Peptides against a protein of PDB entry 5EIB. Designs and how they scored, part 343

Target 1, 366 residues: chain A of PDB entry 5EIB
Amino acid sequence: VDLEPGTMDSVRSGPFGQIFRPDNFVFGQSGAGNNWAKGHYTEGAELVDSVLDVVRKESESCDCLQGFQLTHSLGGGTGSGMGTLLISKIREEYPDRIMNTFSVMPSPKVSDTVVEPYNATLSVHQLVENTDETYCIDNEALYDICFRTLKLTTPTYGDLNHLVSATMSGVTTCLRFPGQLNADLRKLAVNMVPFPRLHFFMPGFAPLTSRGSQQYRALTVPELTQQMFDSKNMMAACDPRHGRYLTVAAIFRGRMSMKEVDEQMLNVQNKNSSYFVEWIPNNVKTAVCDIPPRGLKMSATFIGNSTAIQELFKRISEQFTAMFRRKAFLHWYTGEGMDEMEFTEAESNMNDLVSEYQQYQDATAD
Target 2, 366 residues: chain A of PDB entry 5EIB as posed
Amino acid sequence: VDLEPGTMDSVRSGPFGQIFRPDNFVFGQSGAGNNWAKGHYTEGAELVDSVLDVVRKESESCDCLQGFQLTHSLGGGTGSGMGTLLISKIREEYPDRIMNTFSVMPSPKVSDTVVEPYNATLSVHQLVENTDETYSIDNEALYDICFRTLKLTTPTYGDLNHLVSATMSGVTTCLRFPGQLNADLRKLAVNMVPFPRLHFFMPGFAPLTSRGSQQYRALTVPELTQQMFDSKNMMAACDPRHGRYLTVAAIFRGRMSMKEVDEQMLNVQNKNSSYFVEWIPNNVKTAVCDIPPRGLKMSATFIGNSTAIQELFKRISEQFTAMFRRKAFLHWYTGEGMDEMEFTEAESNMNDLVSEYQQYQDATAD

## One batch from the design tools (peptide; made by RFdiffusion4, then SolubleMPNN)

Design b2_p29_8_s2 (from b2_p29_8, 18 letters changed)
Fold by OpenDDE base, seed 1:
Structure b2_p29_8_s2 (fold): chain B 366 residues (1-366), chain A 29 residues (1-29)
Amino acid sequence: as target 1 above (366 residues)
Amino acid sequence: MEEERRRRYEELKERHEKLIEERKKEKEK
């Protein structure tokens, strides 16, 4: 789904364009112009019914509908505004189904779009209320991984999207292949979300290796485990060492020893015990899938529910507040029918979320 | 606090729905 036709043509002409049914391509004539309000109230609102018709049709064709997965950016107008509208409408129609998102967080390092803090804040407000699980994929973290770890001098959107795709493939492994851990979206939510509002995940993928060193890397279970828990490997721009893990899932792929995986996972937990909450028992879960990802012998995908994720929301909130105090570009949103109160409510809810994470970070076992 | 927040969200949702419906009606004219 897109409000711009040109993006859909790129998907259709791509190597995977034939995977999608032609009738499932829904697109608008006019883009949202990086305006959440255009995505949510005007341009997106005009298209949403057509999207919902497709969603209904596909849902009816499913033998066992678990839920929905949305991939969207929070910086743009379509992904943020129309995406959150779609989430709200799907949640209303399918209240018993899991709503999962891959939400790409904006960063000034990647985009010059000045209104991204508004779009992100307004989106996070909707995600807090209408999603069951949200993978926070932060463009800032992706950029830093590309630059620092992958040794890309000038990271492109293609490079960032490659990391996104690898992560999405990793976290969905248990849904696509036989396994005991997180075999369905509901089981994932039960395992990862101890508190309904605290459903924002820090993803990570290993191995991440520069082209120059890729051929020399042994790809061992210890190396994957170490990299997966490294703060620099997180695809959300927060340091896990500044918070505490509520829950963790690790998904290993490839031919490896279960014993070795269990040993390494125990070792990394013991080494990092100060970064886990002590009052949630068995909060680390591990799965192994014998089928490696394409082009790799083995991989590990990390899913962390950490109180450190508040750093990401604080960053967005600070940027939002700085703009909103000046009423910068506010007329672009109010001209689409929004009220300033909506901005204040979204800011308040995000600040409440930050406070909730902090409370659980500071909580001790009684 | 959670109940109040939820109430405010539902009120906002109702407002959003009204705005969307108004826009649809304007387009049909």
Scores: peptide ipSAE 0.383, ipTM 0.868, DockQ to the pose 0.677
Fold by OpenDDE base, seed 4:
Structure b2_p29_8_s2 (fold): chain B 366 residues (1-366), chain A 29 residues (1-29)
Amino acid sequence: as target 1 above (366 residues)
Amino acid sequence: MEEERRRRYEELKERHEKLIEERKKEKEK
C-alpha cells in the first residue's frame, strides 16, 4: 500500500513483484507530502476502505489468522498517517488478533524532512494504544551501523534497507519454521511484553561485518552472542547499559551446538546481570534454527524489550517540543482538520511512556 | 491514570472518525 504510485511500480517491477497478487496492490495518486494529517485524515482516509477490503479478503482465506504485520516509516506521511489509520481500523475489526509492526524511526542524519518529529510523535501515540508488539527500527542506528561498523562512507537507503530486511528475516524466523520458540505472534507477545504499553522492541542482528572483512572473519557462537548484545549492533539508537532488559529473545540460525548456544547465552546474561530486571523470571528466551540465512553460515537475531528504549523516545520528544513550542509548520496539519490538542495529547502519552519505562528501570524486587 | 488515558484516547479516536467521515462525504459531493 502506498499513496504514491511510483513506489508500487518499483515493487511490482522488482525481483519479488510476482509474489504479490496484483489485486493486493492498493495505491493513491497524490501522496501524503510527508504530512501525517494527509495520511490519516484526507488522502489516506480515501484509500483506507479499499485496503480494508483486501485485508478482509486475505484474512478470510487464512485457515488460522494469528494477526497482522505492518511495515511502515514514521517519518513520512503515508507510513505514519495512513499506516496508523490502518492499524486503528484493523484493530477495531479484529480486536482479538495480534497487531505487530516494524516501525522505522526518523533521523535527521538520514532525512532532511523537517516535520518528521511531528509525524513520529503522532504515530507513537497510535502505536502505544493499538499495537501489541512494535519493532523499533531506528534510522539513526542504521546510519551509524552503516558508517561505523560496515565502513560505508555514504550510507544509502539501499544499505539501510538491507539491514532492515536482515532484521525482519531474523525476527520472523520462528514464525516461518516449525518447532521454534515464539512459533506464533501471541506467544511472542506473551514472552516479550510483560506490560501491555511497554511493547517496543530493540532489534539487533549479527554478524555485522564490512564487505572487506567478511572473508576473514570466522563466525562462531561466542562471537555472535557477543555482537548480538553489543550496543553497536542494536537497530535502535539506545545503549542497553543505560537501562534494564525486561525481556530478551535470541534467535540463532545455522548449524551449531545447542549446548554451546545455551552456555554462551548463560554467560552473557551473567556478565550483564546488572542490565536485567531481577523481578521477571525466565526473561531470556533462546531459539535455534538449523537453516542459515542466505549467504551466511550462521546468524543471530536479537529482540530486546529494554527500558533504554526511552532514549529513542526522548530524542523524538525533544525534537518535537522544539518545533511545537514555535508552532512551526502546524498550519500544514491544522489545515487538514487537526487540532493543537492532538499534538499535546500525543506528546503527553509519549512522555508518560518514558516515565513508565523509567519506573520499571528503577523498580527493585521487594 | 490508566482509565483516564484510555478515556482521552477514545475521545480522540471518536474525533478522528468524525473527521474521516466528514472528508469522505466532502469528496463524494
Scores: peptide ipSAE 0.360, ipTM 0.850, DockQ to the pose 0.796
Fold by OpenDDE base, seed 5:
Structure b2_p29_8_s2 (fold): chain B 366 residues (1-366), chain A 29 residues (1-29)
Amino acid sequence: as target 1 above (366 residues)
Amino acid sequence: MEEERRRRYEELKERHEKLIEERKKEKEK
């Protein structure tokens, strides 16, 4: 789904364009102009019914509908505004189904769009209320990985999207291969989300290796385990050492010893015990899939529910507040029928979320 | 606090629905 036809043409002409049904391509002509309100109230609202018709059709074709997965950007008007509108509408029609998102967080390092803090804050407000699971993919983290780890001097959207694709492939492994841990979206939610509002995950992937060092890279279970828990491998721009893990899932792929995986996972937990909450028993889950990702002998994917994710929300909130106090560009949103009160409600809800993470970070077992 | 927040969210949702409906009616004219 897109409000711009050009993006859809790029998908259709891509190497995998044929995997999608032509009738499932829904697109507008006018775009959202990077305005959440255009995506949510006007341009996106005009298109949403056509999208819902496709969603209903596909849902009816499912033998057992678990839920929905949305991939969207929170910086742009379509992904943020129309995406959250779609989530709200789907949640209304399917209140008992899981809503899962891959939400790409904006970064000034990647985009010069000045209104991204508004779009992101308004989106987070909707995601807090209407999603069950949200993978936070931070463009800042992706850029830093590309630049520092992958040694790309000028990271492109193509480079960032490669990391997104690897992460999405990793976190969906258990959904695609029967008999694994978190084999369905509901089980994932049960294992990863101890508190309904605290459903924002930091994903990570290993190995991350520059092209120049690939030939020298050893791929071992200890190295994968170490890298997977390294802050430099996180796809969200937060340091896990500044918070505490509520829950963790580790997904190993490739031929490896389950015993070795369990030993290394226990070792990393023991070494990092101060970064886990002690009052959630068995809060680390491990899965091993014998099928490696394409082009790798083995990999590990990390899913962390950490209170450190508040750093991401604080960054957005600070940028939002700085713009909103100046009433910068508000007329672009109010002109689409939006009320300024919605900005203050979104800011308040995001600040409440930060406070909730901090509360559980500071909580001790009595 | 949670109940109040939920109430405010539902009020916002109702507002969104009205705006969407108004836009649809405007386009049909």
Scores: peptide ipSAE 0.256, ipTM 0.808, DockQ to the pose 0.688
Fold by OpenDDE base, seed 2:
Structure b2_p29_8_s2 (fold): chain B 366 residues (1-366), chain A 29 residues (1-29)
Amino acid sequence: as target 1 above (366 residues)
Amino acid sequence: MEEERRRRYEELKERHEKLIEERKKEKEK
């Protein structure tokens, strides 16, 4: 789905364009112009019914519909505005189904679009209310990984998208292979989301190696475990050491000893015990899939529900507040029918979310 | 606090639905 036909043509002409049914390509003509309000109220609103018709058709073809998975950017107008409109409409029609998202967070290091803080804040407000699980993929973290860890001098969107794809493949491993922990979206939600509003995850992936060092590095279970918990391997720009994990899932892929994995997972928890809440029992889940990723002997994917994610929301909130106080570009949104009240409600809800994370961070076992 | 927040969200949602319907009517014209 896109409001711009050129993006859809690029996907269709791409190496995987033939995987999708032609009738499942839904696109507009005018685009959103990086404006959330155009995505949500005008251009996106005109297209949403045609998307819902496709969603209904595909849902009816499912033997057992678990839920929905959306991948979108929160910085642009289409992914943010129309994406959240779709989430809201799907939630209305399918209230008992899981809503899962991969939400790409904007960064000033990657994009010069000045209104990204508005689009992100307005989107997060919708995600808090209408999603069950949200993987936070931060463009800032992706850029830093590419530059510092992968030693790419000029990271491209292709390089960032490669990390996103690896992460998405990792976190969906248990859904794609039978007999695994978190084999369905609902079980994942039960294991990862102890409080309904606190459903934002920090994904991470190991190994992350520069092209020059890949040939010489032996991949071991201890090394994968250590790298997976390293803050430098997180796809969200927050430091887990500044918060506490509510829940963690680790997904190992490749031929390895389950005993060794369990031992290393226990060791890393014990070494990092100060970074876990003590009042949630069995809050670390481990899965092992014998099938490695393409081109790797083994990998580990991390899913963390941490109170440190508040750093991400604080960054967005600070940028939002600085713009909103000046009413900068606000007329672009109000001209599409939005009220200033929607901005203040979105800001308030994000601040409440931050406060809620902080409350659970400070909570002690009574 | 949560109930009030939810009420405000539902009120906003109703407003959004009206705006969407108005836009659809304008296009049919």
Scores: peptide ipSAE 0.404, ipTM 0.874, DockQ to the pose 0.696

Design b2_p29_8_s3 (from b2_p29_8, 16 letters changed)
Fold by OpenDDE base, seed 4:
Formats: sequence, structure tokens, C-alpha cells
Structure b2_p29_8_s3 (fold): chain B 366 residues (1-366), chain A 29 residues (1-29)
Amino acid sequence: as target 1 above (366 residues)
Amino acid sequence: MEEERRRRFRESQERREKLIAKRKEEKAK
């Protein structure tokens, strides 16, 4: 789904365009112009009914519908505005189904779109209330990984999207291969989300290696485990050492010893015990899939529910507040029918979320 | 506080639906 036809044409003409049904390509003509309000109230609202018709048709064809997965950007008007409208409409029609999102967080390092903090804040307000699981894919972190770890001098959207794709493939491994931990979206939510509002995940992927060093790196379970828990490998620009893990899932792929995986996972938990809450027992889950990702002998994917995610929301909030205090660009949103009160409500809800994470970070076992 | 937040969010969604409906009516004229 897109409000711009050109993006859909690119997907359709791409190497995998044929895996999608032609009738499931729903697109607009006008775009959102990086405006959340155009996506949510006007241009996106005109298209949403057509999208819902497709969603209903595909849902009816499912023998056992678990839920929905949405991939969207929070910086752009379509992904943020129309995406959150779509989430809301699906939630209303399917209140008992899991809503899972891959939400790409904006960064000034990647995009010069000035209004991205508004789009992100307005989106987070919706995601807090209408999603059950949200993978925070932070363009800040992706850029830093590309630049620092992968040694790419000028990271491209293609480079960032490669990391997104690897991460999405990793976190969905348990859904695609039978007999794994978190084999359905509901089990994932039960294991990962101890409190309904605290459903924002820090994903990570290993191995991350520069092209020049790939040939010299032996992939081992200890190296994967170490890299997976490294703050520099997090796909959200947060340091887990500044918070506490509420829950963790680790998904290993490839032919490896389960015993070695269990030993390394125990070692990393013991080494990092100060960065876990002590009042959630068995809060680290491990899965091993014998099928490696394409082009790798083995990989590990990390899913962390950490109170350190508040750093991401604080970054967005600071940028939002700097513009909103001056009422900068507000007329582009209010001109689409939005009230300024919605900005204040969104800011307040995001700040409440930050406070909730901080509360659980500071909580001790009684 | 949580109930009040949920109430405000529902009221915001209701306002959204009214705005969308109004725009659809205006375009149909």
C-alpha cells in the first residue's frame, strides 16, 4: 500500500513483485507530502476503505488468522499517517487479533524532512494504544551500523533496507519454521510483553561484518552471542546498559549445538545480570532453527524489551518539543483538519510511556 | 490516569471519524 504510485511500480517490477497478487496492490495518486495529517485524515482516509476490502478478503482466506504485520515508516506521511489509520481500522474490525508492526523511526542523519518528529510522535501515540508488538527499526541505529560496523562511507537506503530485511527475516523465523519458540504472534506477545503499553522492541542481528572482513571471520556461537548483545548491533539507537531488559528472545539459525547455545546464552545473562530486571523469572527465551539464512552459515537475531528504549522516544520528544513550542509547520497539519490538541495529547502519551519505562527500570524486587 | 488516557484517546478517534466523514460528504457534493 502506498499513496504514491511510483513506489508500488518499483515493487511490482522488482525481482519479487510476482509473489504478490496484483489485486493486492492498493495505491493513491497524490501522495502524503511527508504530512501525517494527509495520510491519516485526507488522502490516506480516501484510500483506506479499498485497503480494508483487500485485508478482509485475505483474512477470510486464512484457515487460522493469528493477526497482522505492518511495515511502515514513521517519518513519512503515508507510512506514519495512513499506516496508523489502517492499524486503527484493523484493530476495530479484528480486536482479538495480534497487531504487529515493524516501525521505522526517523533520523536527521538519513532524511532532511523537517516535520519527521511530528509524524513520529503522532504515530507513536497511535502505536502505544493500537499495537500489541512493535519492532523499533531506528534509522539512526541503521545508519550508525552501516557507517561504523559495515564501514560504508556513504550509507544508502539500499544498505539500510538490507539490515531491515535481515532483521525482519530473523524475527519471523519462528513463525515460518515449525517447532520453534514463539511459533505464533500471541505466544511472542505473552513472552515478550509483561505490560500492555511496554511492547516496543529493540531488534538486533548478527553477524554484522564489513565486506572486507567477511572472508576472515569464523562464525561461532560465542561470537554471534557476544555481537547480538552488543549495543552497537542494536537496530534501535539505545544503549541497553542505560536500562534494564524486561524480556529477551534470541533466535539462532544454522547448524549448531543446542548445548553450546544454551551455555553461551547463560554466560551472557550472567555477565549482564545487572541489565536485567530480577523480578521477571525466565525472561530470556532462546530458539534454534537448523535452517540458516541465505548466504550465511549461521546467524542470531535479538529481540529485546528494554527500558533503554526510552532513549529513542526522548530523542523524538526533544525534536518534537523544539518545533512545537514555536508552532513551526503546524499549519500544514491543521489545514488538513487536525487540532493542535492532538499534538499535545501525543506528546503527553509519549512522555507517559517514557515515565513508565523509567518506573520499571527503577523497580526492585520486594 | 490510565482510564482517563484511554477516554481521551477514544474521543480523539471519534473526532477523527467525524472529520473523515465530513470530508467524504463534502467531496460527494
Scores: peptide ipSAE 0.441, ipTM 0.912, DockQ to the pose 0.769
Fold by OpenDDE base, seed 3:
Structure b2_p29_8_s3 (fold): chain B 366 residues (1-366), chain A 29 residues (1-29)
Amino acid sequence: as target 1 above (366 residues)
Amino acid sequence: MEEERRRRFRESQERREKLIAKRKEEKAK
């Protein structure tokens, strides 16, 4: 789904364009112009019914509908505005289904779109209320991984999207291969989300290796485990060492010893015990799938529910506040029928979320 | 506090739906 036809044409003409049903390509003629309100109230609202018709059709074709998965950017107008509108509409129609998102967070290091803080804040406000699970994929973190870890001198959107796709493949492994931990979206939510509003995850993927070093690197369970818990491997721009993990899931792929995985997972938990809350029992879950990802002998995917994610929200909030105090660009949003009050409500809800994470970070076992 | 926030959110959703409906009606004329 897109408000711009050109993106859809690129997907359709791409190497994988044929895997999608032509009727499932829903697109507008006028883009959102990086305006959340255009996505949410006007241009996106005109298209949403057509998208919902496709969603219904595909949902009816499912033998067992677990829920919905959305991938979107929070910086742009379509992904943020229309994406959150769609989430809201789906949630209303399917209240008993899991809403899962891969939400790409904007960064000034990657994009010069001045209104991204508004789009992100308004989106987070919707995600807090209408999603059950949100993977926070931060463009800043992706850029830093590409530059520092992968040794890419000039990271491209293609490089960033490669990391996103690897992560998405990793976190969905358990859903695609029956008999694993978190075999359904609801079980994942139960294991990962101890508090309903605190459903924002830090994803990570291993191995991350530069092209120059790839041939020399032996992939081992200890190395995967170490890299997966490394702060530099987090795809959200926050340091897990500045917070505490509420819950963690680790998904290993490839032929490996379950015993070795369990030993290494225990070792890394013990080494990082100060970064876990002690009052949530069995808060680390491990899965092993014998099927490696394409082109790798083995991999590990990390899902962390950490109070350190508040750093991401604080960054967005600071940027938002700096713009909103000046009433910068507000007329672009209000002109689409949005109320200025929605900005303050979104800001408040995000600040409340930050406070909630901080509260649980500071909580001790009684 | 949470109940009030949820109330405001629902009210915002209802406002959105009214705006969307109104726009749809205006375009159908």
Scores: peptide ipSAE 0.408, ipTM 0.903, DockQ to the pose 0.767
Fold by OpenDDE base, seed 5:
Structure b2_p29_8_s3 (fold): chain B 366 residues (1-366), chain A 29 residues (1-29)
Amino acid sequence: as target 1 above (366 residues)
Amino acid sequence: MEEERRRRFRESQERREKLIAKRKEEKAK
């Protein structure tokens, strides 16, 4: 789905364009112009019914509908505005189904779109209320991984999207292969989300290796385990050491000893015990899938529900506040029928979320 | 404060609905 036709043509002409049904391509003509309000209230509102018709048709064709997965950017107008409108409408129609998102967070390092803080804040407000699980994929983190770890001098959207794809493949492993931990979206939510509003995940992937060093790297279970918990391997620009893990899932892929995995996972928990909450028992889950990713002998994917995710929301909030105090570009949103109050409510809810994470970070076992 | 908030929200919704309706009419011409 897009408000611009050119994006659909790019998907359709791509190497996997034929995987999608032609009738499932829904697109507008005018785009959202990087405006959340256009995506959510005007241009997106004109298109949403056509998308919902497709969603209903596909849902009716499912043998067992677990829920919905949305991939979107929070910086743009379509992904943020129309994406959150779609989430709201699906939630209204399917209140008992899981809503899962892969939400790409904006970064000034990647985009010069000045209104991204507004789009992101307005989106987070919707995601807090209307999603059950949200993977936070931060363009800041992706850029830093590309530049610092992968040694790409000028990271492109293609490079970032490659990391996104690897992460999405990793976190969905348990959903795609039978007999795995978290084999359905609901079980994942139960295991990962101890509090309904605290459903924002820090994904991570190992190995992350530059092209020049790939030939010299031996991949072992201990190395994968260590790298998976390294802040430099997180796809969200948060340092786990600044918070505490509420819950963790680790997904190993490839031929390896389950015993060795369990030993290394226990060791990393013990070494990092200060970074876990003590009042949630058995808060680390491990899965092993014998099928490696394409081109790798083994990998590990990390899913962390950490109070350190508040760093991401604080960054967005600071950028939002700096713009909103100046009333910068507000006329673009008010011209689409928005009130300044909607901005204040979104900011307030995001700040409440930050406060909730901090509360649970500071909580001790009685 | 809550009543004023609710009023502003309703007024915002009405403005959006009118704008959408106007755009539909313009596209139908």
Scores: peptide ipSAE 0.135, ipTM 0.726, DockQ to the pose 0.245
Fold by OpenDDE base, seed 1:
Structure b2_p29_8_s3 (fold): chain B 366 residues (1-366), chain A 29 residues (1-29)
Amino acid sequence: as target 1 above (366 residues)
Amino acid sequence: MEEERRRRFRESQERREKLIAKRKEEKAK
């Protein structure tokens, strides 16, 4: 789905464009112009019914519909505005199904789009209310991984999207292969989301190796485990050492010893015990899938629900506040029928979320 | 405060609906 036809042509002409049904390409003629209000209330609102018709058709064709997965950017007008409109409409029609998102957070390091803090804040407000699980994929963190870890001098969107794709493949492993931990979206939510509003995850993927070192790197369970818990490996620009893990899931792929995985997972938890809450029992879950990802002998995917995610929301909030105090570009949104109060409500809800994470960070077992 | 918020929200919705209607009319011409 896009409000711009050119994006759909790029997907269709791509190496995997044929895996999608032609009739499932829904697109507008007028883009959102990086305006959340165009995506949510005007241009997107004109297209949403056509998208919902496709969603219904595909949902009816499912033998067992678990839920929905949306991949979108929170910085752009279509992904943020129309994406959150679509989430809201799907939630209304399918209230008993899991809503899962891969939400790409904006970064000034990656994009010069000035209004991204508005689009992100307005989107987070919707995600707090209407999603069950949100993987926070932060363009800032992806850029830093590409630059620092992968040794890419000038990271491209292709490089960032490669990390996103690897992560998405990793976190969906349990859904695609039988006999795994979190074999359905609901079990994932039960294991990962102890509090309904605190459903924002820090993902990570290992191995992450520069092209120059790939040939010399031994892929071992200890190395995967260590890299997966490294703050520099998080795909959200948060330091987990500044917060506490509420819950963690680790998904290993490839032929490896389950005993070795369990030993290494226990060791890393013990080394990082100060960074876990003590009042949530069995808050670390591990799965092993014998099927490696394409091109790798083994991998590990990390899913962390950490109070450190508040750093990401604080960054967005600070950027939002700096613009909103100046009333910068507000006329672009009010011209689409928005009220300034909708910005204030979104800001307030995001700040409440930050406060809630802080509360659970400071909570101790009695 | 809540009543004022609800009022402003309704007014915002009405503005959006009018804008959408106007755009549909402009595209139909």
Scores: peptide ipSAE 0.249, ipTM 0.813, DockQ to the pose 0.183

